# Designs tried in a protein design run: peptides against a protein of PDB entry 6NYY. Part 180

Target 1, 212 residues: chain A of PDB entry 6NYY
Amino acid sequence: KHFEQAIERVIGGLEKKTQVLQPEEKKTVAYHEAGHAVAGWYLEHADPLLKVSIIPRGKGLGYAQYLPKEQYLYTKEQLLDRMCMTLGGRVSEEIFFGRITTGAQDDLRKVTQSAYAQIVQFGMNEKVGQISFDLPRQGDMVLEKPYSEATARLIDDEVRILINDAYKRTVALLTEKKADVEKVALLLLEKEVLDKNDMVELLGPRPFAEKS
Target 2, 212 residues: chain A of PDB entry 6NYY as posed
Amino acid sequence: KHFEQAIERVIGGLEKKTQVLQPEEKKTVAYHQAGHAVAGWYLEHADPLLKVSIIPRGKGLGYAQYLPKEQYLYTKEQLLDRMCMTLGGRVSEEIFFGRITTGAQDDLRKVTQSAYAQIVQFGMNEKVGQISFDLPRQGDMVLEKPYSEATARLIDDEVRILINDAYKRTVALLTEKKADVEKVALLLLEKEVLDKNDMVELLGPRPFAEKS

## One batch from the design tools (peptide; made by RFdiffusion4, then SolubleMPNN)

Design b2_p27_8_s3 (from b2_p27_8, 13 letters changed)
Fold by OpenDDE base, seed 2:
Structure b2_p27_8_s3 (fold): chain B 212 residues (1-212), chain A 27 residues (1-27)
Amino acid sequence: as target 1 above (212 residues)
Amino acid sequence: SYSVLSDSEEDLKKLKELFKKLKELLE
């Protein structure tokens, strides 16, 4: 319990129990988080779900907590599944509500950052090539890019393609698992917090062996 | 995570543009 609370504090900040969401907002958050949870559940290379919550914490209205793998090396497939999981919230909102909310901004930022990192830092794109450049950190003076403007355009295009592929993959997955997303969302609306056991009860055992 | 919009208008703009492009690709 203490460990979970500590991780929750690090990831989500302090619970803002005073923040009362409107019912419709709470519903949106529930489906958003359910999207993350279900995507993570059915993606092989996603981290195992530990907890999903629609209790507002810090600046977040909800969160899904995963057990990170103690790994330093990630495959392209792993990164893709992580991207899909990260897109799960937005995709869920689209499937169920047909609208884009601002709640997915951080997720999209993360996905975008991951995509750029894959292409320009990890050399994971065949068109761009085996390049590795440091991405300008937020606040760093955008020093001259070590590549041409043409390469920059190519990178941007390939980033979009990668994100789009991840998005489409997530749409396909959550469309297939739409009923599961709804089950999770509805239970979230009831319990506000779900753990792995709740997910097992709802969805059955995760189809992928937890690599301990 | 479901987070409230960061106060950066620029980030919001970039995101909207990205979503617009993604939507166009999905349509």
Scores: peptide ipSAE 0.025, ipTM 0.506, DockQ to the pose 0.109; fails the geometry check
Fold by OpenDDE base, seed 1:
Structure b2_p27_8_s3 (fold): chain B 212 residues (1-212), chain A 27 residues (1-27)
Amino acid sequence: as target 1 above (212 residues)
Amino acid sequence: SYSVLSDSEEDLKKLKELFKKLKELLE
């Protein structure tokens, strides 16, 4: 219990028990978090889900906690699945509500950062090639890009393509698993917090063997 | 944490603009 609380504090910050979400907001959060949870459940290279919560903590209205793999090297496939999982909340909102909320901003930022990193740091894009450039840190003056404006445009285009591909993949997955997303969301609205066992009871065992 | 829901309207506008730009570029 103490260890879980410590992890929750690191991930979500202190519970802001004072933030009373309106019922409609709470519903949105439940479906958002359900989207993350279900995407992570059915994506092979996603990190195992530990906990999902719609209790507001820190700056977040909800969160999904995953067990990070002690992995330092990621494949393109692994990064794609992580992107899809990250997009799961936004995609769920679109499927169920047909609207965009501010809740997905941080997720989109993370996805965008990951896409740029894959293309310009890890050389994972065939069109851009085997290049590796340091991305300017937040606040660093955009020093002279070590590549042409044409290359910059190509990078931007390929980043958008990669994000769009991840988005489409997530839409396909969560559309197929729409009933599961709804089940998770409804249970979240009831219990506010779900663990791995709750997910197993609801969805069955995760179809991928957890590497111990 | 993979999900930090921001309640900022300004952030929403920026995000919508970004999505619009992304959509326009993908279309």
Scores: peptide ipSAE 0.021, ipTM 0.518, DockQ to the pose 0.061
Fold by OpenDDE base, seed 4:
Structure b2_p27_8_s3 (fold): chain B 212 residues (1-212), chain A 27 residues (1-27)
Amino acid sequence: as target 1 above (212 residues)
Amino acid sequence: SYSVLSDSEEDLKKLKELFKKLKELLE
């Protein structure tokens, strides 16, 4: 319980007791969080889902919590699945509502940061090559780039390609699992909070072994 | 670019525009 509460505070902040969400907003959040949950459920290298909630916490309107793995090394495939999981909320909104909300802003930032890190820090792109540059911290002004303008353009192009690939993969997955996203969203609207057991009851066992 | 690491409104706008373009390309 204490560990779960600590994770909840890190991810979502303090629970807001007063639900200020309008019914339509609550619906949007439910489908958004369902997108994250379902993407995480059916992606091999995604972290195991612990909890999904549409109860507002801190600045967030909802959240999906995953069991953090004590993992220091990530493969390109693992990072891609994490990107897809992060895009799950936005893609769900697109599939069900055909509109873009501000709810995915932080997710888009995370995906973009991950893409840049893969290409610039981890050398995971063949076109850019095996280079590793430290990314500036949030708020740091990058005065000088350690690479040419041509390389900068190449990096930007490859980042877009990587994000697009992750987006396409997520669209394909959640389109295939559209009925599951709907089931999760509807159950969220009813219960507001779902755990792993609820997901198993709804979707069946996760198709991937939980590597502890 | 590293613009996505900034919390500036301008960088956010650029990011949104990028994703809008990507969406349009996928449609």
Scores: peptide ipSAE 0.016, ipTM 0.488, DockQ to the pose 0.020
Fold by OpenDDE base, seed 5:
Structure b2_p27_8_s3 (fold): chain B 212 residues (1-212), chain A 27 residues (1-27)
Amino acid sequence: as target 1 above (212 residues)
Amino acid sequence: SYSVLSDSEEDLKKLKELFKKLKELLE
C-alpha cells in the first residue's frame, strides 16, 4: 500500500485533498478516466493497467496508472495503441456527453507530439520518407527548418491523418465497449479508485497476456 | 488535464527515480 501510494505521488503528484470537484465535473472525469482504462484494457500493445483514479492529483483531475516498461524501441503498432489509449478520455467524453472539454489538452498534446515524432524523427511515414529531424522543443522558435515549405505542409497533413486515424480507431473501440466504459465510470464514481482486480471483476480478464 | 498517463517519458523518469530511492532505502 505504501509503495503504491509512493508511485502515485511520483506519477500523479500529491493528492489534492482540498480540491472538491462538483458532481458534474467528477462525472466527466470518471468517464474520461474510464475511457483511458477501457482503451488500455482492450489494446494489445497498451501497458497493463495498475490503477485508475478520479481523485485529483497534481495537475490532473484523475489518472490511469499503467505498468511502465523501460522500452527504448517502439513499433508503429505500439505507438498507435499508445495514441489510442491517450485519446481514450477525450473519445469517452465525446461518446457519452457529445461535447469537448479542455480536460484533454495534455492528451492531445501528447498525441500530437507522438505523431510528429513518428513522421519526422522515426521515419514511419511512407509519404514523408525515411527522414529524421529534431523536433522543436516547446517554446523554441524554429528559425530554420531543414526542409521545404512543401515538405512542412506534407508533414502537417500526415500528422493530422495519423491522429485522425488513431481517433477513429479509439471511437470504434470505445463505441464497441461502451457498456464497459459505463461500468468502469459508474464504479469509479462509487469507489474513486479502481485497481486491476476491480477491472477484472467488471470486464473479465484482460484479453492479452501481460508482457513479461 | 483530467488524466495523467504513467507511460509518458516524464512519468517513466519519475518512476525510475522512485525505484532508485526505494532501492537505496532497502540497502
Scores: peptide ipSAE 0.023, ipTM 0.456, DockQ to the pose 0.676

Design b2_p27_8_s4 (from b2_p27_8, 13 letters changed)
Fold by OpenDDE base, seed 1:
Structure b2_p27_8_s4 (fold): chain B 212 residues (1-212), chain A 27 residues (1-27)
Amino acid sequence: as target 1 above (212 residues)
Amino acid sequence: SYSVRSDSEEDLEKLKKLLEELKKLLE
């Protein structure tokens, strides 16, 4: 409770009601955040949802807060579920509106970074193999890639495959759970903020036991 | 998250740093 309140204060202190969203934009944000929330709810290795909000804060129009697992080591399966959860917003927009918005830019960046890290840092791709290279930091001079151009192409291809697989998995999940996404989105439009209890009331208990 | 502009990265990093600092203070 105290930690949640502290996070709420840190995040709430940033509640500059800076941007009045138009109703249509608010609707888009609600379905986007509902996509994240529902994906996280039904993915085993996703972090448990704490709060979802469509109240604009800072540069974000909406957000989902998760209880971070104090986990430093992630499996490939865990990283995939995290990617799917991160894609949940974009996928929800596609399912409900048949269009995509720029709102998923940060999500796509995170997914892209994760995919590259899995392949080139963690050696999690069988085709690329057990390699580990430091990803160039933003602003680091393009140091000579420690691998061939052919390897670079292979990496790029496998990154796309991984992201597409995560995307397809998310589409399948949120299509199956479309009614749940709708319920969450509609309630978000009404309440603007949902907590874990609201999600339990809407969707039932999360099917995965919170590892205590 | 639904973001409008790319500058959210710096804010997220700042927030992460703040959260890490807060976590250290609560230990």
Scores: peptide ipSAE 0.158, ipTM 0.524, DockQ to the pose 0.235; fails the geometry check
Fold by OpenDDE base, seed 3:
Structure b2_p27_8_s4 (fold): chain B 212 residues (1-212), chain A 27 residues (1-27)
Amino acid sequence: as target 1 above (212 residues)
Amino acid sequence: SYSVRSDSEEDLEKLKKLLEELKKLLE
């Protein structure tokens, strides 16, 4: 318990008690975080949820903490489930509010980066083929792309396809589990912080055995 | 989550590595 709290302080930063969210914003954050939590709960290759919070911290209005797997090699299927989990917040907002907010900006950035990495670094796309190029780091002079403009367009198209597929998968999942997302969101609005035990009480045991 | 998650995983991994190093030093 003390170790987890210490990690939480290091990772989450100091709780900024100062940002009082408006009730509507707090509701949006609750459903957003519930989307992440539920997606992670029902996706086999998603990291197990440790904690979900709607208490604003220095870097965000809400967060979910996961137990990272000590895994260095990821399959295409694992990366897809991680993308779906990351899209869970945006998808929840769409399902429940019919509108999207700026809250998913970092999630979308992560998904975009993952999609590009899968296609151009890991060679996981059949149309693009077995290629591996370093993605230009922010600030590196745009070295001449080692591929043609036609290949660049193909990469961009396949990235969009991959992201859209992940998005559709997430929509299907959270639509099926809509009642669970609402349960989690409502409980978040009440307790502000949920742990794994709260999730088990609310949703039942996670369908996937935690590889201890 | 809003922006904080990826940084948290990286920070957790850094912390785990640090703890492993500390354990090795205490052995």
Scores: peptide ipSAE 0.129, ipTM 0.491, DockQ to the pose 0.402; fails the geometry check
Fold by OpenDDE base, seed 2:
Structure b2_p27_8_s4 (fold): chain B 212 residues (1-212), chain A 27 residues (1-27)
Amino acid sequence: as target 1 above (212 residues)
Amino acid sequence: SYSVRSDSEEDLEKLKKLLEELKKLLE
């Protein structure tokens, strides 16, 4: 419990118990977080879910906590599943509400960063090739890109393709598991916080062995 | 943002550091 709380504080910051979400916003958050949770549950290479909450913390209105993997190497497949999990919130919103919100901004940022990293840092794109360049950090003067404008366009195109593929994969998954997303969302609205056991009760055992 | 997650590299790194620190404290 103390360990989980410590991790929760690191990830989510201090619980803002004073922030009362409007029911509709809370509903949106619940389905958003449920999307992440369910995507993570059914994606092999996603990190195991530890906790999902719709209690506002710091800048977040909801969060999902996962067991970190002590791994330093990621496969393309692993990164894809992580992208899909990260898109789960947005996709859930689209499926259930037919609209997108700003709630996925950080998720999209993460996905975008991951996609670029895969293509330009990890050389994981066949069209772009086996290249590795440092991504400009926020605030670094965009030094001249070590590649041509044509390559830059190619990179941008391939990033979009990768993200779209991840998005489509997530849509397919969460559409298939739509009932599960709803179950999780509804239970979140009731309990505000779910743990792994709650998820097991709702969805059954995670179909993938937890690599501890 | 609606979600704060441990799926980011930064979050993972923070978690790893925390784990390491906790391990040290428990030793």
Scores: peptide ipSAE 0.150, ipTM 0.501, DockQ to the pose 0.686; fails the geometry check
Fold by OpenDDE base, seed 5:
Structure b2_p27_8_s4 (fold): chain B 212 residues (1-212), chain A 27 residues (1-27)
Amino acid sequence: as target 1 above (212 residues)
Amino acid sequence: SYSVRSDSEEDLEKLKKLLEELKKLLE
């Protein structure tokens, strides 16, 4: 219990009891977090969901907590499923509201960082090839890029393709599971916090064995 | 995660009623 609370504090920040979300915002957050939860539930290589909450914490209005896998090596397929799970919130908003919000900013940042890392650090793109270079860190003098402007354009194009492919995959998944996203969102609006057992009751057992 | 800047309380009660109606339709 203390360890879980400590992890929640690190991931979600301190619960600011004072941030009362407006009902429409709370609805948007519920469907957003339901999108993450359902995407993670039906993606084999996504981390197992521990908890999903629409209680505002720190700068976040909602969060999903996953069992961190002590995994140091990721396949391209695993990284794709993680990207899809991360896009689940934005995709859910699009499916249910026909509009997008600023709420997905951190998710999009994570997806963008993952896509660039796959292409320029892990050599996972066939067009760019087996290259690995450090992404410029904030404050590092932009050392001369070890690649041409043509390669820079290729990287940018392939990053967009990868993100768009992940987005389309997530749209297909959450469209198929639209009723499940709605069930989770509605229960979130009622309980504000769901755990793994709540998800099993709503959706049935996760179709993938938890790799201990 | 969702990041938002917050506005007013009245919309929450309307949403709760809509959710109850939707739950009944899905039973």
Scores: peptide ipSAE 0.162, ipTM 0.512, DockQ to the pose 0.094; fails the geometry check

## One batch from the design tools (peptide; made by RFdiffusion4, then SolubleMPNN)

Design b2_p28_1_s1 (from b2_p28_1, 16 letters changed)
Fold by OpenDDE base, seed 4:
Structure b2_p28_1_s1 (fold): chain B 212 residues (1-212), chain A 28 residues (1-28)
Amino acid sequence: as target 1 above (212 residues)
Amino acid sequence: MKIMDIRPLKEDPEKQELYDTLNFSSLS
């Protein structure tokens, strides 16, 4: 318990006990986090869920924590599933509320970074080709791109295609599993925090064997 | 068997952090 709390503090920051969400906001957070949780549950290459919470912390109003795989090599398929899991919150909001919120900002940032990395750093796009460029870090004035404007446009287009594909895949998944998302969201609203065991009780065992 | 393109994720500590925790963002 103490170790988990310490990890939570490091990852999630300090609990913001003074931040009282309106019921509708709390509902939005619950369904958002449920989207992440369910997407991760039913995607083969997603990391296993450790904890999902709708208690506000230093870094956000809710979070889903996953056990990182001791994996140093990633396939395109694995990266796609991770993107889908990351989009799960936004997709859940769309499915259940017909509206989107700013809550997915960090998720979209992560997805965007992943997509660019796949295309520009890992050479995983056939149209762009086997190239590897350093992505500009926040604050680095990249004065000169090592590629043409045409290549830049191509990269941007292929990034959008990749993200859209991940989004569509996530929509399909969470639409199929809509009832499960709702179950998780409702339980989150009740308990505020769920762990892996809660998910197993609610959804059954994860369909994919955790390769330890 | 489609040869899965296995690419090493550079040990960019920032990349590992990207997927360990997904946060619902709040506007400050």
Scores: peptide ipSAE 0.231, ipTM 0.640, DockQ to the pose 0.176
Fold by OpenDDE base, seed 5:
Structure b2_p28_1_s1 (fold): chain B 212 residues (1-212), chain A 28 residues (1-28)
Amino acid sequence: as target 1 above (212 residues)
Amino acid sequence: MKIMDIRPLKEDPEKQELYDTLNFSSLS
């Protein structure tokens, strides 16, 4: 128990016990986190879910925690599934509420970074080709780009295509699994925290072999 | 999903950190 709390503190920050959310906000968080959890559950190359919580912490109002495999090489398919899992929260909000919130800011940041990395660092886009450029670090002044403006525009276009494809894939998945997302969200509203066992009880065993 | 014209900055160098925890962002 103390060990789990320590992990939660390190990963999520301190619990905001005094944080009072409106019922609609709490519902939004629950369905958002359920979207992440269910997307990860049914995506082959997603990491296993460890914990999902709607208890406010230093980093946010809710979170989904996963156990990554010790892996040094990633395929396009693996990166796509990770993008879809990351988009699960935003997609869930769209499906269930017909509106989106600022809650997905960090998710969209991660997806954006992943998409750019795939195209300009890993050479994973056919139109852009076999190129690899270093992305600027936070605080670095970008003086010049090692490619033309035409290439820059192509990169931007292909990034949008990749993210949109991931988004559409996630919409299709969570629409198919809409009832499962709702089950998880409702249980989150009751228990506030779910683990892998709770997910198995709700959804059945994960249809993919464990990566751990 | 609408994507803004934003150039990426390398914030999280480790891929594992990108997906270990997904957080619902708060503006508070």
Scores: peptide ipSAE 0.220, ipTM 0.614, DockQ to the pose 0.087
Fold by OpenDDE base, seed 2:
Structure b2_p28_1_s1 (fold): chain B 212 residues (1-212), chain A 28 residues (1-28)
Amino acid sequence: as target 1 above (212 residues)
Amino acid sequence: MKIMDIRPLKEDPEKQELYDTLNFSSLS
């Protein structure tokens, strides 16, 4: 318990017990987090869910925490599933509310970074080809891109395609599992925090064997 | 068509940390 709290503090920051969300906002957060949780539950290459919370912490109103795998090599399929899981919150909002919020900003940042990395660092795109360039870090002077403007446009287009494909995949998944997202969201609204056991009780065993 | 693009990627450990926690962002 103490160790988990320490990890939560490091990852999520201090609980903002004073931050009272409006009921509609809390509902939005619950469905958003439920989207992440359910997407991760039903995506083979997603990391196992440790905890999902709608208790505000630091700059976050909710979070889904996953067990990091001691994995150093990722396939394109694994990265796609991670992208889908990351998009789960946004997609859930769209499915349930017909609108999107700013809550997915960090998720979209992560997805964007992943997509660019796949295309320009890992050479995973057939059109762009087997290239690997270092992406400028935040704050680094954007030195001249080692590729042409035409290539830059191609990269941008392929990034959008990749993200859109991940988004569509996530929409399909969470639409299929809409009832499960609802169940998780409602339980989150009740308990505020769910763990893996809660998910198993609610949804049944994860359909994918946990790679130990 | 299972695009079995088995490209083992060495992800920077820093990149993995990005997916360990998904956060709902609040506008400050």
Scores: peptide ipSAE 0.217, ipTM 0.625, DockQ to the pose 0.142; fails the geometry check
Fold by OpenDDE base, seed 3:
Structure b2_p28_1_s1 (fold): chain B 212 residues (1-212), chain A 28 residues (1-28)
Amino acid sequence: as target 1 above (212 residues)
Amino acid sequence: MKIMDIRPLKEDPEKQELYDTLNFSSLS
């Protein structure tokens, strides 16, 4: 327990004990995190869940932590599943509350970055082609794009398509697994922190063999 | 600008960190 708490502090920051969420906010966080957890559970190429928490910390109001596989190469399919897992929180909010919150800001940032990287850096989009450009970093003065405005528009369109496809895939998954999301959310509201064992007890074993 | 054959992405440790922890964002 103490060792795990130490790791949690390093990863998630210090608990914000002074931050008291309203019950409805806490519920939103629980269902959001449950969305991440369940999406990751049922996506083949998602990383195994280590922990999910709704205890506020320096990095946010809740979190889901995963153990990355030791791999040097990622396929397009793997990146898509990671995007879906990342969208799981937002999708859960939509499914259960019919509204969305600002809670998914960091998730959307990650998804956006991944989508652009896939299209612009990794050449994974057929329409844009097998190209690789460096993405501007924050603070870089982008004086000139290495491609035309037409290409820029195409990239933007294909990024949106990719994200929307991931979103739709996530909606389909979490709609199918809606009862599981609710189970996880309710248990989170009770225990505040869940691990892999809790998930196994609640949902059964993950349907994909963990590649060690 | 590089034109390359489509192949699996090489792992970037910094990119993996993006998916290791998903956080619920707070405005406060």
Scores: peptide ipSAE 0.228, ipTM 0.649, DockQ to the pose 0.135; fails the geometry check

